Peptides against a protein of PDB entry 3LCN. Designs and how they scored, part 62

Target 1, 96 residues: chain A of PDB entry 3LCN
Amino acid sequence: QYTENLKVIVAEKLAGIPNFNEDIKYVAEYIVLLIVNGGTVESVVDELASLFDSVSRDTLANVVQTAFFALEALQQGESAENIVSKIRMMNAQSLG

## One batch from the design tools (peptide; made by RFdiffusion4, then SolubleMPNN)

Design b2_p28_5_s3 (from b2_p28_5, 13 letters changed)
Fold by OpenDDE base, seed 1:
Parts: structure tokens; sequence; C-alpha cells
Structure b2_p28_5_s3 (fold): chain B 96 residues (1-96), chain A 28 residues (1-28)
């Protein structure tokens, strides 16, 4: 139900990773697909780490955990817009 | 559908794997 919103949210989170050379939209879609197909935080992180060695495992874990928290927030009634705004603020602070 | 999701997942996985292999070749 929240698949499309989650893709947007994950894409925003990925956009905060410096020097990330992958297509953000495709990676976001992949992460969401792994989650909706029954992936856990650890299993999804393991999968991503095997594919994207230019990104630290901790960074990938942060992205995946954010995705799971975002999904829960959506289910609790928070708007996708609010979640995206929070992530944008976090991204900006990380670069500052 | 579940089958469509699995198919798309494999398509993306293959794409990323191929790109990873390409990067490895370029670095050698």
Amino acid sequence: as target 1 above (96 residues)
Amino acid sequence: SMEERKKRLEELRKKFEEKRKEKELKEE
C-alpha cells in the first residue's frame, strides 16, 4: 500500500550519500522490493553490501533502517511529505 | 503480483551485479 511513497522516501535518503554513483531510483526500488518480499534489516543490508562495496555497511544499514522506520511511520498515519522533509533536514545537517 | 515483483527484483539484481563486475574490470 505504501510502496510508492516508500520508494520516494528511500530515494531521498540515498540522495544524502556523498559520491554515490548508482542510480538512486533503481536502488530505492530494489530496497523496497526486498522489504516487501520479506527481507529483514540484516538480510537487506547483506544484499546491498554485496552489490555496493563503495558504500560502508554502516551507511547501508542506516538507509535500510530508515526505510523500515518510514514504513512504520506511514502505517501510523504520518504523511510521506513530512517524512521526506525530515530526511532532507538530516541530509543537510550531515553535509554541514 | 508476487511473480512480477520477483521478476523485477531479479532484473535489478542482475543490473547491479553486471555494473559491479564492470567496475572491477576497470579498476584492474
Scores: peptide ipSAE 0.674, ipTM 0.914, DockQ to the pose 0.917
Fold by OpenDDE base, seed 2:
Structure b2_p28_5_s3 (fold): chain B 96 residues (1-96), chain A 28 residues (1-28)
Amino acid sequence: as target 1 above (96 residues)
Amino acid sequence: SMEERKKRLEELRKKFEEKRKEKELKEE
């Protein structure tokens, strides 16, 4: 379904986090798994916060919210490529 | 399958938890 695309999207979002010292692919996979297993924004954020204390809760919340928005966008018919492109632009803007 | 996803989720969770614990021990 949308899980593989969502993993790519979440990975792109994670790549925008400065000094993120975790395996992006594994974290992205983990986030998607939590979501597809019925996680909510808050529950997923809580889970991530317990595991990755070096990342602010707000940053984690932003990642998770992006994932949920991306999932909705995919369901609405937007291409994964477009979503990734938007995230890349946002990442670049945040660092600029 | 659902079971496979559950298994993978737990594998990743364990990986992250162990990494966290290791990091905490190194800081002692």
Scores: peptide ipSAE 0.680, ipTM 0.915, DockQ to the pose 0.908
Fold by OpenDDE base, seed 4:
Structure b2_p28_5_s3 (fold): chain B 96 residues (1-96), chain A 28 residues (1-28)
Amino acid sequence: as target 1 above (96 residues)
Amino acid sequence: SMEERKKRLEELRKKFEEKRKEKELKEE
């Protein structure tokens, strides 16, 4: 029910990773699929690390944790737009 | 459906794995 919004949110988070050379849309979709199919933070990070070894495990963990927190926020009634805005601001701060 | 999600997940996984293997071959 929150999958489409979560994809957008995760994509925004991925967009903040410097020198990320993968298709953000596909990676975001993949992350969401792993989560909705019962993945945990650890299992999803392990999966991503095996596929995208050019990205640090810590960076991947940050993305995945953000996704889980975002999912919780959505379930608690926070709007996707608000969550995206927060992530965008965080991305800007990290690069600014 | 669960079946559709599983299928899509495997499609994406295969895509990423193939890209990874291609990169590894080019680095050799």
Scores: peptide ipSAE 0.676, ipTM 0.914, DockQ to the pose 0.901
Fold by OpenDDE base, seed 3:
Structure b2_p28_5_s3 (fold): chain B 96 residues (1-96), chain A 28 residues (1-28)
Amino acid sequence: as target 1 above (96 residues)
Amino acid sequence: SMEERKKRLEELRKKFEEKRKEKELKEE
């Protein structure tokens, strides 16, 4: 029930990765699908690492962990807008 | 449905795998 919001959130997180040349929308969708299909942080990271070798495992782990935390936050009643705002702030800090 | 999600997941996986192979070829 939170899949669409989670896709937006993950996409925002991916948008903060420097030199990320993958299709953000499709990668976000893929990550969410892996999660809702029963993936764990480790299994999802493994999948992504096998597909996107130009991105460090640590970066991928950060994205995936963010997704899982976001899902939990959504389930706890936090708004998607609030979560996105937090991620944007983190992205900006990373660039600054 | 779960099956539809799985199908979509595989579609995306295939897309990324193909793209990865293309990138590898360009790097050679």
Scores: peptide ipSAE 0.677, ipTM 0.915, DockQ to the pose 0.872

Design b2_p28_5_s4 (from b2_p28_5, 12 letters changed)
Fold by OpenDDE base, seed 2:
Parts: sequence; structure tokens; C-alpha cells
Structure b2_p28_5_s4 (fold): chain B 96 residues (1-96), chain A 28 residues (1-28)
Amino acid sequence: as target 1 above (96 residues)
Amino acid sequence: EREEREKRLKELEEKFKKERKEKLEKLL
């Protein structure tokens, strides 16, 4: 039920990573697939780190943790639009 | 190298999508 919304949310988070040259949509989809398949923050980060050597583990962890928080928020009834807005604001603040 | 990583990502993505998409969509 929340997978598609979560993909959008994760994509928004990935969009905030400077010099990220990978396809954001595909990476977001893969992160969500790993999560819904039972991944943890640690296991998902490990998987992503094996694919993206140019992105720090801390950055990856931040993305993945955000995904888990977002999933919880969705389950608690928060709209995807609100979550995306928050992430977008955080991205903007990081660049400011 | 980048191309290889992208290929790997797609392969893994398709693997899970094809095998478990319907079940996972029911869960979330």
C-alpha cells in the first residue's frame, strides 16, 4: 500500500545528495524493495554500499533511515505529500 | 565501472520485482 509513496519519498531524499550520478528512480525503487523484503538499516546500507562506492556510508544510512521513518509516518496516517515537503525543505536547508 | 554497477542494480531490481512484487504490494 505504501510502496509507491515510499519510492517517491526516497527519491526526494536522494535528490538532495550532491553529485549523485545514479538514476534516482531506480535507486529509490531498489531501496524500497530491500526494505519491504525485510531489510534493516544496516543490511540495506551494506547492499547499497556495494553498489555505490562514491557515496559515503553515512549518507546512505541517512537516506535509508529516512525511508524507515517515512514508512512509519505513512503507516501512522501522514500523507506522502507532507513527508515529501518536509524532505524537500530539509534538502533546501542543507544546501543553504 | 559505472555501467557495471547500473547493470547490477537493474538485475537485482528485476529479480525482486518479478519474484515478489505482488506479495510485497499486499504487505505495504
Scores: peptide ipSAE 0.092, ipTM 0.648, DockQ to the pose 0.122; fails the geometry check
Fold by OpenDDE base, seed 3:
Parts: sequence; structure tokens; C-alpha cells
Structure b2_p28_5_s4 (fold): chain B 96 residues (1-96), chain A 28 residues (1-28)
Amino acid sequence: as target 1 above (96 residues)
Amino acid sequence: EREEREKRLKELEEKFKKERKEKLEKLL
């Protein structure tokens, strides 16, 4: 029910990472698949860290935790548009 | 090395899609 929205949300979060040079669409899709397939924050971060050594574990953890919180928010009835808007605002503030 | 990582990512992604996508989309 929420997988496509979650992909969009995670992609927005990834777009805020400076010097991120990976395929955002594929990474976002993979994160969502790991989560819905039973991944935990720890296991998903471990997998991502093995693939992307140029990104710190803290940064990866922040992305993954955001994904889990977003999934919970979607399940609680918050719109994907609102969640994306919040993330976009946070991304902009991090650059200021 | 980057190309190899991308190939790994895609391979794993396709594996999960094939095994779990339809079932999980009904639940989430």
C-alpha cells in the first residue's frame, strides 16, 4: 500500500546528501525493498554500508531511520506530500 | 569498483522484487 510513496520519500531524503553520486532511484527502491522484506535499521544500514563506503554510517542511519519513521507516518494517515515537504525543508536547512 | 557495486545493487533488487514484491504490496 505504501511502497511507492515510501520510494519517493526516501529518494527525497537521499537527494539531500552532499556529494552523493549513486543512482538515487535504485538506492531508494532497494532501501524500501529491504525494509518491507523484514529489515531492521541495523541490518539495512549494514547492507548499505557494504555497498557505499563513501557515505558515513551516521548518514546512512539517518536515511534509514527517516524511512522507518515515514512508513509509520504513512500508516498513521499522514500524506506522502506532507512527509516529502518536511524532508525537503530539512534538506534546505542543512545547506543554510 | 563503482560499476560492480551498482551491478550488485541491481541484482539484489531484482531478487527481492521477484520473491516478495507482489505479496508485500498487498500488506503495505
Scores: peptide ipSAE 0.130, ipTM 0.699, DockQ to the pose 0.121; fails the geometry check
Fold by OpenDDE base, seed 4:
Structure b2_p28_5_s4 (fold): chain B 96 residues (1-96), chain A 28 residues (1-28)
Amino acid sequence: as target 1 above (96 residues)
Amino acid sequence: EREEREKRLKELEEKFKKERKEKLEKLL
């Protein structure tokens, strides 16, 4: 039962993408739905790439990989708050 | 075009939303 936490985590990751003009909560929800429906990194990236031509495939892959890593971390007992904090720090560093 | 992408996203979501939601509720 990690759905809501994963949505928050993915949204935080999306928020770090420069000039991303989509509704990040909406996109995060969709990514989570794709993952729980049996999506792999490859299949999820393929679908997202068809939707967001303004975002590089590498950037999308990074988002999706982060989502899978976060899901595993949640399953291993790490708190969502800690994961979000890490991503937020990474976002800040990326801008610097 | 942002509006077009949003439309495509919505269409895809609606197409598979029910199935994916059900799987989500069972697995996560």
Scores: peptide ipSAE 0.123, ipTM 0.699, DockQ to the pose 0.122; fails the geometry check
Fold by OpenDDE base, seed 1:
Structure b2_p28_5_s4 (fold): chain B 96 residues (1-96), chain A 28 residues (1-28)
Amino acid sequence: as target 1 above (96 residues)
Amino acid sequence: EREEREKRLKELEEKFKKERKEKLEKLL
């Protein structure tokens, strides 16, 4: 029941990655798909690293970890809009 | 900090695996 919100959240996180030339919505959907099908942080990162060499393993790990924590936050009652706003602020700070 | 975060992530992953095994994947 959190999959659609999680896709939006992960997409926002991916949008902060410089020189990322992949379809953000597609990658976000794929990450969520892997998670809901039982992936771990390690297995999801391994899969993403094998597909997208333009992003460092550490950056991919950060994205996936953010996804898991975002899912927990959603379960605890935090709104998707609030989570997205936090990520957007973090993205802006990283670029500044 | 890092070790605690990794521990928390592992616990979260195990929680979700357990929920799926118990047919509670609708919460994902």
Scores: peptide ipSAE 0.023, ipTM 0.529, DockQ to the pose 0.026

Design b2_p28_6_s1
Fold by OpenDDE base, seed 5:
Structure b2_p28_6_s1 (fold): chain B 96 residues (1-96), chain A 28 residues (1-28)
Amino acid sequence: as target 1 above (96 residues)
Amino acid sequence: SMEEELKKKKEELEKKIKELKEKLKKKE
């Protein structure tokens, strides 16, 4: 239902990770697949940690939690565009 | 099934990640 929008949102979040050289589109897709397949924050983080040893668990947890919050926001009627804008702003602030 | 597709995606992603890591090591 919200999978495509969630992929875009997660991709934006991943784009904010410095020195993250993985395929953002693929990683975002994988995260969303894990979530829609019944994954929890913990299980998804565990899965990602096994794949991306160069990224801290805290960073991964932040991405995954953002994804779950975004999904809830979408379900509550917030637009994907608005969510992406917020994430983009946060990404910029973290690098400032 | 979704589970089956997830497994396939993981394998694909893992292969790509491995390939990229190997390429990066060769550039060192």
Scores: peptide ipSAE 0.278, ipTM 0.773, DockQ to the pose 0.037
Fold by OpenDDE base, seed 1:
Structure b2_p28_6_s1 (fold): chain B 96 residues (1-96), chain A 28 residues (1-28)
Amino acid sequence: as target 1 above (96 residues)
Amino acid sequence: SMEEELKKKKEELEKKIKELKEKLKKKE
């Protein structure tokens, strides 16, 4: 029930990756589907690492960990808007 | 080309997404 919001959140996180030229919408959807189908941080990172050689494992791990934390936050009642805002601010700070 | 590689990757993702959606649907 949080999948759509999580996709938006993950997409925002992916948008902060420098020189990431993949389709963010599709990657976000894929990550969320992996998670809701029982993926763990490690298994999802492994899958993404096999697909995206140009992205460091640490970067991928950061994205996936953010996704899991976001899912927990959603389940605890935090709004998707608030979570997206936090990520956007973090993205801006990293590029500043 | 880079454009072609991105297109191929997208197609691969589309296929994987479809597979996972089907798997999720079967679990329901």
Scores: peptide ipSAE 0.386, ipTM 0.834, DockQ to the pose 0.943
Fold by OpenDDE base, seed 4:
Structure b2_p28_6_s1 (fold): chain B 96 residues (1-96), chain A 28 residues (1-28)
Amino acid sequence: as target 1 above (96 residues)
Amino acid sequence: SMEEELKKKKEELEKKIKELKEKLKKKE
């Protein structure tokens, strides 16, 4: 039930990665599908690292960890809007 | 070209997404 909101959240996180040229929508969908199909932080990072060698493992780990934290936040009742807003602020600060 | 490489990666993702959707559907 949180799948669609999580896709939006992950997409926002991916949008903050400098020089990331992959299709954000598809990558976000792929990450969420990996998670809901039983992926762990480690297994999802491993999968992404095998696909996107131009992105550092640390960056990928940050994205995946954010996704898991966001999922937990959604399950605890936080709105997707609030989570997206926090990520946007972090993205802006990292580039500022 | 970079454009062609990105296109190939997108196609690969599409295939992987399709596969995972099918797996998810089978679990339901």
Scores: peptide ipSAE 0.390, ipTM 0.834, DockQ to the pose 0.912
Fold by OpenDDE base, seed 3:
Structure b2_p28_6_s1 (fold): chain B 96 residues (1-96), chain A 28 residues (1-28)
Amino acid sequence: as target 1 above (96 residues)
Amino acid sequence: SMEEELKKKKEELEKKIKELKEKLKKKE
C-alpha cells in the first residue's frame, strides 16, 4: 500500500546522484518491486550493481538503504512529503 | 551510441518490471 509513495521517494534519492543518466522513474519502480517481492539490501544492491557499472556499490547501497528506511517511516506514519523533503535537503547538501 | 545503450537498458528494465509485477500478482 506504500509502493506509489516509495517510488516517488526513491526517485528523489536517485535524482541526487551526479552523472546518473538512467531513467529514474523506471529504476525507482524496479527497486521498489524488488523490495516488496522480498529483496534485502544486499540482494537489491547486487542486482543494481549488475545493471549499473557506472555507479559505485556504496552509492547504490545508500539508495537502497534509504528506500528501506523510507518504507519503515511510511509504515510508522510519516508522510511521503516529509520524507521527500528530507531527501531533497540531503541531495542539496551533497552538492554544496 | 549512448542513446541506444540507454534505450536497451530501459527495455531490459521494462521486462524485469513486468516479471516482478506478475510475481507480485500471484502472491496476492
Scores: peptide ipSAE 0.384, ipTM 0.834, DockQ to the pose 0.904

Design b2_p28_7_s3 (from b2_p28_7, 10 letters changed)
Fold by OpenDDE base, seed 5:
Structure b2_p28_7_s3 (fold): chain B 96 residues (1-96), chain A 28 residues (1-28)
Amino acid sequence: as target 1 above (96 residues)
Amino acid sequence: MLPEFLKNASKEDLEKIKELREKIKKKR
Protein backbone atom coordinates (compact mmCIF):
# COMPACT_ATOMS: atom_id res chain seq x y z
CA GLN B 1 0.00 0.00 0.00
CA TYR B 2 1.43 3.33 -1.17
CA THR B 3 -1.16 5.55 0.50
CA GLU B 4 1.18 7.43 2.82
CA ASN B 5 3.80 8.10 0.16
CA LEU B 6 1.11 9.22 -2.24
CA LYS B 7 -0.18 11.72 0.33
CA VAL B 8 3.27 13.30 0.53
CA ILE B 9 3.58 13.40 -3.25
CA VAL B 10 0.16 14.95 -3.77
CA ALA B 11 0.86 17.51 -1.06
CA GLU B 12 4.03 18.56 -2.88
CA LYS B 13 2.09 18.95 -6.10
CA LEU B 14 -0.58 21.04 -4.39
CA ALA B 15 2.11 23.26 -2.89
CA GLY B 16 3.01 24.34 -6.40
CA ILE B 17 -0.38 25.88 -7.11
CA PRO B 18 -0.16 29.68 -6.90
CA ASN B 19 -2.49 31.31 -4.39
CA PHE B 20 -3.89 27.99 -3.21
CA ASN B 21 -5.24 28.82 0.23
CA GLU B 22 -6.62 25.42 1.17
CA ASP B 23 -5.14 23.11 3.79
CA ILE B 24 -2.73 21.12 1.65
CA LYS B 25 -2.51 18.19 4.04
CA TYR B 26 -6.27 17.73 4.21
CA VAL B 27 -6.73 18.10 0.47
CA ALA B 28 -3.91 15.66 -0.29
CA GLU B 29 -5.37 13.07 2.04
CA TYR B 30 -8.80 13.64 0.52
CA ILE B 31 -7.52 13.11 -3.02
CA VAL B 32 -5.70 9.91 -2.08
CA LEU B 33 -8.78 8.50 -0.36
CA LEU B 34 -10.85 9.19 -3.45
CA ILE B 35 -8.28 7.49 -5.69
CA VAL B 36 -7.92 4.36 -3.57
CA ASN B 37 -11.70 4.07 -3.36
CA GLY B 38 -12.32 3.77 -7.07
CA GLY B 39 -11.98 7.30 -8.32
CA THR B 40 -10.86 8.00 -11.88
CA VAL B 41 -9.07 11.09 -13.08
CA GLU B 42 -12.30 12.58 -14.33
CA SER B 43 -14.47 11.65 -11.36
CA VAL B 44 -11.94 12.94 -8.83
CA VAL B 45 -11.52 16.16 -10.80
CA ASP B 46 -15.29 16.55 -10.83
CA GLU B 47 -15.38 16.21 -7.06
CA LEU B 48 -12.54 18.68 -6.50
CA ALA B 49 -13.99 21.18 -8.95
CA SER B 50 -17.20 21.16 -6.95
CA LEU B 51 -15.24 22.06 -3.81
CA PHE B 52 -12.66 24.46 -5.23
CA ASP B 53 -14.41 26.71 -7.69
CA SER B 54 -11.55 29.21 -7.56
CA VAL B 55 -9.07 26.70 -8.99
CA SER B 56 -9.19 25.99 -12.71
CA ARG B 57 -10.30 22.56 -13.85
CA ASP B 58 -7.08 22.20 -15.82
CA THR B 59 -5.03 22.79 -12.68
CA LEU B 60 -7.04 20.21 -10.77
CA ALA B 61 -6.68 17.74 -13.63
CA ASN B 62 -2.93 18.27 -13.59
CA VAL B 63 -2.80 17.48 -9.88
CA VAL B 64 -4.96 14.37 -10.13
CA GLN B 65 -3.18 13.00 -13.20
CA THR B 66 0.13 13.52 -11.43
CA ALA B 67 -1.19 11.49 -8.51
CA PHE B 68 -2.10 8.58 -10.78
CA PHE B 69 1.25 8.70 -12.54
CA ALA B 70 3.01 8.85 -9.18
CA LEU B 71 1.09 5.82 -7.94
CA GLU B 72 2.20 3.88 -11.00
CA ALA B 73 5.78 5.02 -10.48
CA LEU B 74 5.69 3.86 -6.86
CA GLN B 75 4.37 0.48 -7.98
CA GLN B 76 7.24 0.23 -10.44
CA GLY B 77 9.77 0.79 -7.67
CA GLU B 78 10.58 4.48 -7.87
CA SER B 79 11.16 6.12 -4.49
CA ALA B 80 8.81 8.74 -3.13
CA GLU B 81 11.79 11.05 -2.64
CA ASN B 82 12.66 10.94 -6.33
CA ILE B 83 9.08 11.60 -7.34
CA VAL B 84 8.84 14.54 -4.94
CA SER B 85 12.06 15.99 -6.32
CA LYS B 86 10.71 15.84 -9.85
CA ILE B 87 7.50 17.52 -8.76
CA ARG B 88 9.42 20.31 -7.05
CA MET B 89 11.22 21.01 -10.30
CA MET B 90 7.96 21.05 -12.21
CA ASN B 91 6.41 23.37 -9.60
CA ALA B 92 8.81 26.06 -10.80
CA GLN B 93 6.46 26.47 -13.74
CA SER B 94 2.93 27.81 -13.46
CA LEU B 95 0.12 25.27 -13.15
CA GLY B 96 -3.13 25.53 -15.11
CA MET A 1 -23.47 14.68 -2.13
CA LEU A 2 -20.66 12.13 -2.30
CA PRO A 3 -19.43 10.79 -5.64
CA GLU A 4 -21.15 7.65 -6.86
CA PHE A 5 -17.90 5.69 -7.17
CA LEU A 6 -17.72 5.65 -3.35
CA LYS A 7 -20.77 3.37 -3.13
CA ASN A 8 -18.55 0.40 -2.28
CA ALA A 9 -16.10 2.19 0.00
CA SER A 10 -15.58 0.88 3.52
CA LYS A 11 -17.39 2.53 6.37
CA GLU A 12 -14.07 3.70 7.78
CA ASP A 13 -12.92 5.34 4.56
CA LEU A 14 -16.32 6.86 3.96
CA GLU A 15 -16.35 8.45 7.40
CA LYS A 16 -12.84 9.80 6.91
CA ILE A 17 -13.78 11.22 3.52
CA LYS A 18 -16.75 12.98 5.07
CA GLU A 19 -14.61 14.29 7.90
CA LEU A 20 -12.00 15.68 5.54
CA ARG A 21 -14.62 17.28 3.35
CA GLU A 22 -16.04 19.10 6.34
CA LYS A 23 -12.61 20.22 7.49
CA ILE A 24 -11.86 21.56 4.02
CA LYS A 25 -15.16 23.40 3.81
CA LYS A 26 -14.78 24.85 7.29
CA LYS A 27 -11.72 26.81 6.20
CA ARG A 28 -13.52 28.25 3.19
Scores: peptide ipSAE 0.758, ipTM 0.954, DockQ to the pose 0.887
Fold by OpenDDE base, seed 3:
Structure b2_p28_7_s3 (fold): chain B 96 residues (1-96), chain A 28 residues (1-28)
Amino acid sequence: as target 1 above (96 residues)
Amino acid sequence: MLPEFLKNASKEDLEKIKELREKIKKKR
């Protein structure tokens, strides 16, 4: 139900990773599909780590955890726009 | 090899996951 919004949110989070030279849209969609099909933070991170060895495990964990938190927020009634805005601000702070 | 937690995924989702996974790999 929230998959499309979650894809946008995860894409925003991925956009904040320095030197991330991957197709953000594909990766975001991949992460969301893994999550909605039973993935946990650890298992999804394991999968991503196997694909992206140039990205630290901590960074991947941060992305995946953000996705889970965002999904919960969506389910609790927070708007996707608000969540994206928060993530954008966080990205700016981390890259400043 | 797909993650084990996908054992109960729908055929449609599984196919899309495989597709995306390959696309990600190919663009690298």
Scores: peptide ipSAE 0.758, ipTM 0.954, DockQ to the pose 0.886
Fold by OpenDDE base, seed 1:
Structure b2_p28_7_s3 (fold): chain B 96 residues (1-96), chain A 28 residues (1-28)
Amino acid sequence: as target 1 above (96 residues)
Amino acid sequence: MLPEFLKNASKEDLEKIKELREKIKKKR
């Protein structure tokens, strides 16, 4: 099971959102729990959008889609460290 | 209201989801 790794990955993705003032750890854990309990990209985005009206739906969708792709990557054998590194680089690029 | 897809979630996960939701709301 990949829930703990996925939490770290999602947290890294959330950390890249500018002016995101939410508790990243709690939000990451929340997203992962929704995903492992039957959520889809659309349904999880709907839930998050109801909580975070100051974050665009596109941004939320990007976070959630990243989580699903990361989960698939983990299942295919990619290390959590590699995934986190990729996301960290993407975050840095988006800020530049 | 909780999302419909959580209808089959365990009691443990459901309670944690509720807890996290409240924590997220309160810290804002």
Scores: peptide ipSAE 0.758, ipTM 0.954, DockQ to the pose 0.880
Fold by OpenDDE base, seed 4:
Structure b2_p28_7_s3 (fold): chain B 96 residues (1-96), chain A 28 residues (1-28)
Amino acid sequence: as target 1 above (96 residues)
Amino acid sequence: MLPEFLKNASKEDLEKIKELREKIKKKR
């Protein structure tokens, strides 16, 4: 079961989005629940786009794809801490 | 309307999804 770790990871990714005025914890939990209940990148992005019209579809797709990659990494044995660290580095690079 | 891919989700997960959706909408 990787849902709790995935929530933390997705929250870290969301925290890197500038001007994102949403409850990160709720959105992260929402995304994870959609993914573990049969969502695909496309279908989850469609759902999020319907809720967040102020966020570009590309940004949403980046978040969701990151979540799927993270889930695969967790399943292959990578630690949540390592994944979070990678995302923090990516966030910092995007802000630079 | 809930996404079609949730057709096989548990009652518990569906309720939580609905709750979160409403919370997200409410805070906006």
Scores: peptide ipSAE 0.756, ipTM 0.954, DockQ to the pose 0.860

Design b2_p28_7_s4 (from b2_p28_7, 10 letters changed)
Fold by OpenDDE base, seed 2:
Structure b2_p28_7_s4 (fold): chain B 96 residues (1-96), chain A 28 residues (1-28)
Amino acid sequence: as target 1 above (96 residues)
Amino acid sequence: MLPEFLKSASKEDLERIKELREKIKKKR
């Protein structure tokens, strides 16, 4: 099961959002639980948008899509550490 | 209301999801 790794990954992604003052750990876990329980990019974005209207839908979509891509990468054998590193680099190159 | 796709979620996950959502809402 990759849920724990995915939580870390999503948290890293969320940490890259400027002025995102939410509890990153809680939000990351929330997103992962939604994903592993049948959520799609669209449906999870819809849910998050209802909670975080101050964050652009595009930014939310980026986070969620990243989570799905990360999950796929994990399933294909990529290490969580490597994925986190990539996300950290992406964060440094700006988000939202 | 929770998303429709969560109908098949386990009781444990559903409870945690609800808990997290409330925590997220309250901390804002």
Scores: peptide ipSAE 0.773, ipTM 0.956, DockQ to the pose 0.896
Fold by OpenDDE base, seed 1:
Structure b2_p28_7_s4 (fold): chain B 96 residues (1-96), chain A 28 residues (1-28)
Amino acid sequence: as target 1 above (96 residues)
Amino acid sequence: MLPEFLKSASKEDLERIKELREKIKKKR
């Protein structure tokens, strides 16, 4: 099971969102719990959009899709460290 | 209200989800 690694990965992704003032740890855990309990990209985005009206739906979708891709990568044998590193690099080069 | 897909979630996960939702709302 990859939930703990996925929480770290999602937290790293959330940390890249400009002006995101939410508790990243709580939000990351929330997203992971929704995913492992049957959520889809669309249904999880819908839930998050209801909570975070100041974050664009596209941004939320990007976070959630990243989580699903990360979960698949973990299941295929990629290390959490590698995934986090990739996301961190993407965050660093993001223009907003 | 909670998303429909959570109907199959365990009691533990459901309780944690609810707790997190409230924490997220309160910190905003």
Scores: peptide ipSAE 0.772, ipTM 0.956, DockQ to the pose 0.868
Fold by OpenDDE base, seed 3:
Structure b2_p28_7_s4 (fold): chain B 96 residues (1-96), chain A 28 residues (1-28)
Amino acid sequence: as target 1 above (96 residues)
Amino acid sequence: MLPEFLKSASKEDLERIKELREKIKKKR
């Protein structure tokens, strides 16, 4: 139900990764599909780490954890726009 | 090899997951 919003949110988070030279839309959709199909933070990170060895495991974990938190926030009634805004601010702070 | 937790995924989701994984790999 929240998959489309979550894709947008995860894409925003991925956009904050320095030197991440991947198709953000594809990766975001991939992550969301893994999550909604039973993935855990650890198992999804394991999968992503196998694909993106140039990205630190900690960075991947941060992305995946953010996705899980975002999903919970959506389920609790927070708007996707608000979540995206928060992530954008976090990205700006980390890249500043 | 797909993650083990995907054993419960729908056929549609599984196919899309496979497609995306291949697209990601090919673009790298």
Scores: peptide ipSAE 0.772, ipTM 0.956, DockQ to the pose 0.893
Fold by OpenDDE base, seed 4:
Structure b2_p28_7_s4 (fold): chain B 96 residues (1-96), chain A 28 residues (1-28)
Amino acid sequence: as target 1 above (96 residues)
Amino acid sequence: MLPEFLKSASKEDLERIKELREKIKKKR
């Protein structure tokens, strides 16, 4: 069961989006629940796009794809801490 | 309307998904 770790990871990714004025914890949980209940990158992005019209589809796709990659990494044995660290580095680079 | 891929979700997950969606909408 990787849902709790995935929520933390997705929250870290969302925290890197500038001017994202949403409850990150709720959105992260929402994304994870959609993914573990049969969502695909395309279908989850479609759902999020319907909720967040102020966020570009490309940005949403980046978040969702990161979540799927993270889930695969967790399943392959990578630690949540390591994944979070990578995302923090990516967030910092995007802000620079 | 909920996404079609949620047709096989558990009752608990479905209820939480609905709750979260409403919370997200309300805060906007």
Scores: peptide ipSAE 0.771, ipTM 0.955, DockQ to the pose 0.878

Design b2_p28_8_s1 (from b2_p28_8, 11 letters changed)
Fold by OpenDDE base, seed 5:
Structure b2_p28_8_s1 (fold): chain B 96 residues (1-96), chain A 28 residues (1-28)
Amino acid sequence: as target 1 above (96 residues)
Amino acid sequence: VEKKLKEIKEAFAKAREANDLQAFLDKY
């Protein structure tokens, strides 16, 4: 049962994207859906790029890779809170 | 909410021959 935590984590990552004009919760849920449905980094990025062509492929790849790493972290026992905190720090660094 | 996502879920459910994709997701 990692989907709900992963949705929160991915949403936090998406929130760090400048000028992102999509529904963050919707996109996060869709990313998690794709991953849980057996998507790979490449296939998920391809799907997202086709739907959200206003976002760069590199940005999408960064989000998706973060999602997979976060899922691994959750499976290894790290708390969602800690993962979110790390992402927030990364988001803040991007602004500096 | 998220009408577009509903359509996507339906497509994926059909593609994977899943009866209830949301129920599947809720297990993980």
Scores: peptide ipSAE 0.033, ipTM 0.622, DockQ to the pose 0.081; fails the geometry check
Fold by OpenDDE base, seed 4:
Structure b2_p28_8_s1 (fold): chain B 96 residues (1-96), chain A 28 residues (1-28)
Amino acid sequence: as target 1 above (96 residues)
Amino acid sequence: VEKKLKEIKEAFAKAREANDLQAFLDKY
């Protein structure tokens, strides 16, 4: 039930990865699918690492952990807009 | 790796065409 919001959130997080040359929306959708299908942080990271070797494992782990935290936040009642804004701010800080 | 990614993308496309992926995601 939170999948659509989570997709947006994960996409925002992925957008902060420099030189990530993949369809962000697709990757976000895949990450969310893995999570809602019962994946753990470790298993999802393993899957992503096997597909995107141009991205460091630590970076992937950061994305996945953010997704899990975001899902928890959504379940606890935090708005998707707030979560997205936080991530956007973090992304901006990474660039400057 | 690239081949695997392609296969996954194709599977997703197929699932979306059959409305299976969205149906699955709608449950969560």
Scores: peptide ipSAE 0.034, ipTM 0.639, DockQ to the pose 0.105; fails the geometry check
Fold by OpenDDE base, seed 3:
Structure b2_p28_8_s1 (fold): chain B 96 residues (1-96), chain A 28 residues (1-28)
Amino acid sequence: as target 1 above (96 residues)
Amino acid sequence: VEKKLKEIKEAFAKAREANDLQAFLDKY
């Protein structure tokens, strides 16, 4: 199972959103729950958009799509550490 | 939206207390 690693990965992605005032670990856990319970990119984005009006739909879509790609990468054997490192670098690039 | 979020947080807390959430997540 990959849920614990996926929570860490999603949390790293959420940490890159400026002025996000929610508990990152909680939101990451919720996203993972929605995904493993059969959510699609569209349905998960819809749910998040209804809860967080301060974050653009495009930003939420980027987070959710990253989560699905990360899950696929984990299933194909990529390490969680490697995925987190990639996301961290991307977050840094967005600030520059 | 704040009310809905509060309800979800409470549901999560209840699920964790009963160990139902972790049991569900362990399947994946």
Scores: peptide ipSAE 0.034, ipTM 0.637, DockQ to the pose 0.102
Fold by OpenDDE base, seed 1:
Structure b2_p28_8_s1 (fold): chain B 96 residues (1-96), chain A 28 residues (1-28)
Amino acid sequence: as target 1 above (96 residues)
Amino acid sequence: VEKKLKEIKEAFAKAREANDLQAFLDKY
């Protein structure tokens, strides 16, 4: 499975959210756990939105969709390091 | 699959309320 790499990738994505007042490791692991156990983009977003009202639904949707795209990329042979690098660049662009 | 997902969600909610998220992550 790609769960450990996906946790790192999702954590990198969450780290780009300003004023996120939750433990990034815990939330990343929870997202991956939901995905691995049959969650869809919609159902995972709904769950996160119910728990973290300080984060917009659009922001949560972006995180979850990134997770699903990253999982597909890993399955297609892209390295976790390359995916993390892309996300890190996107995070930097949003803050600049 | 849906049953397992519900169990995970409920367990996470309880763990968060109890401020023991690491115990939850260790379980799953």
Scores: peptide ipSAE 0.162, ipTM 0.786, DockQ to the pose 0.770

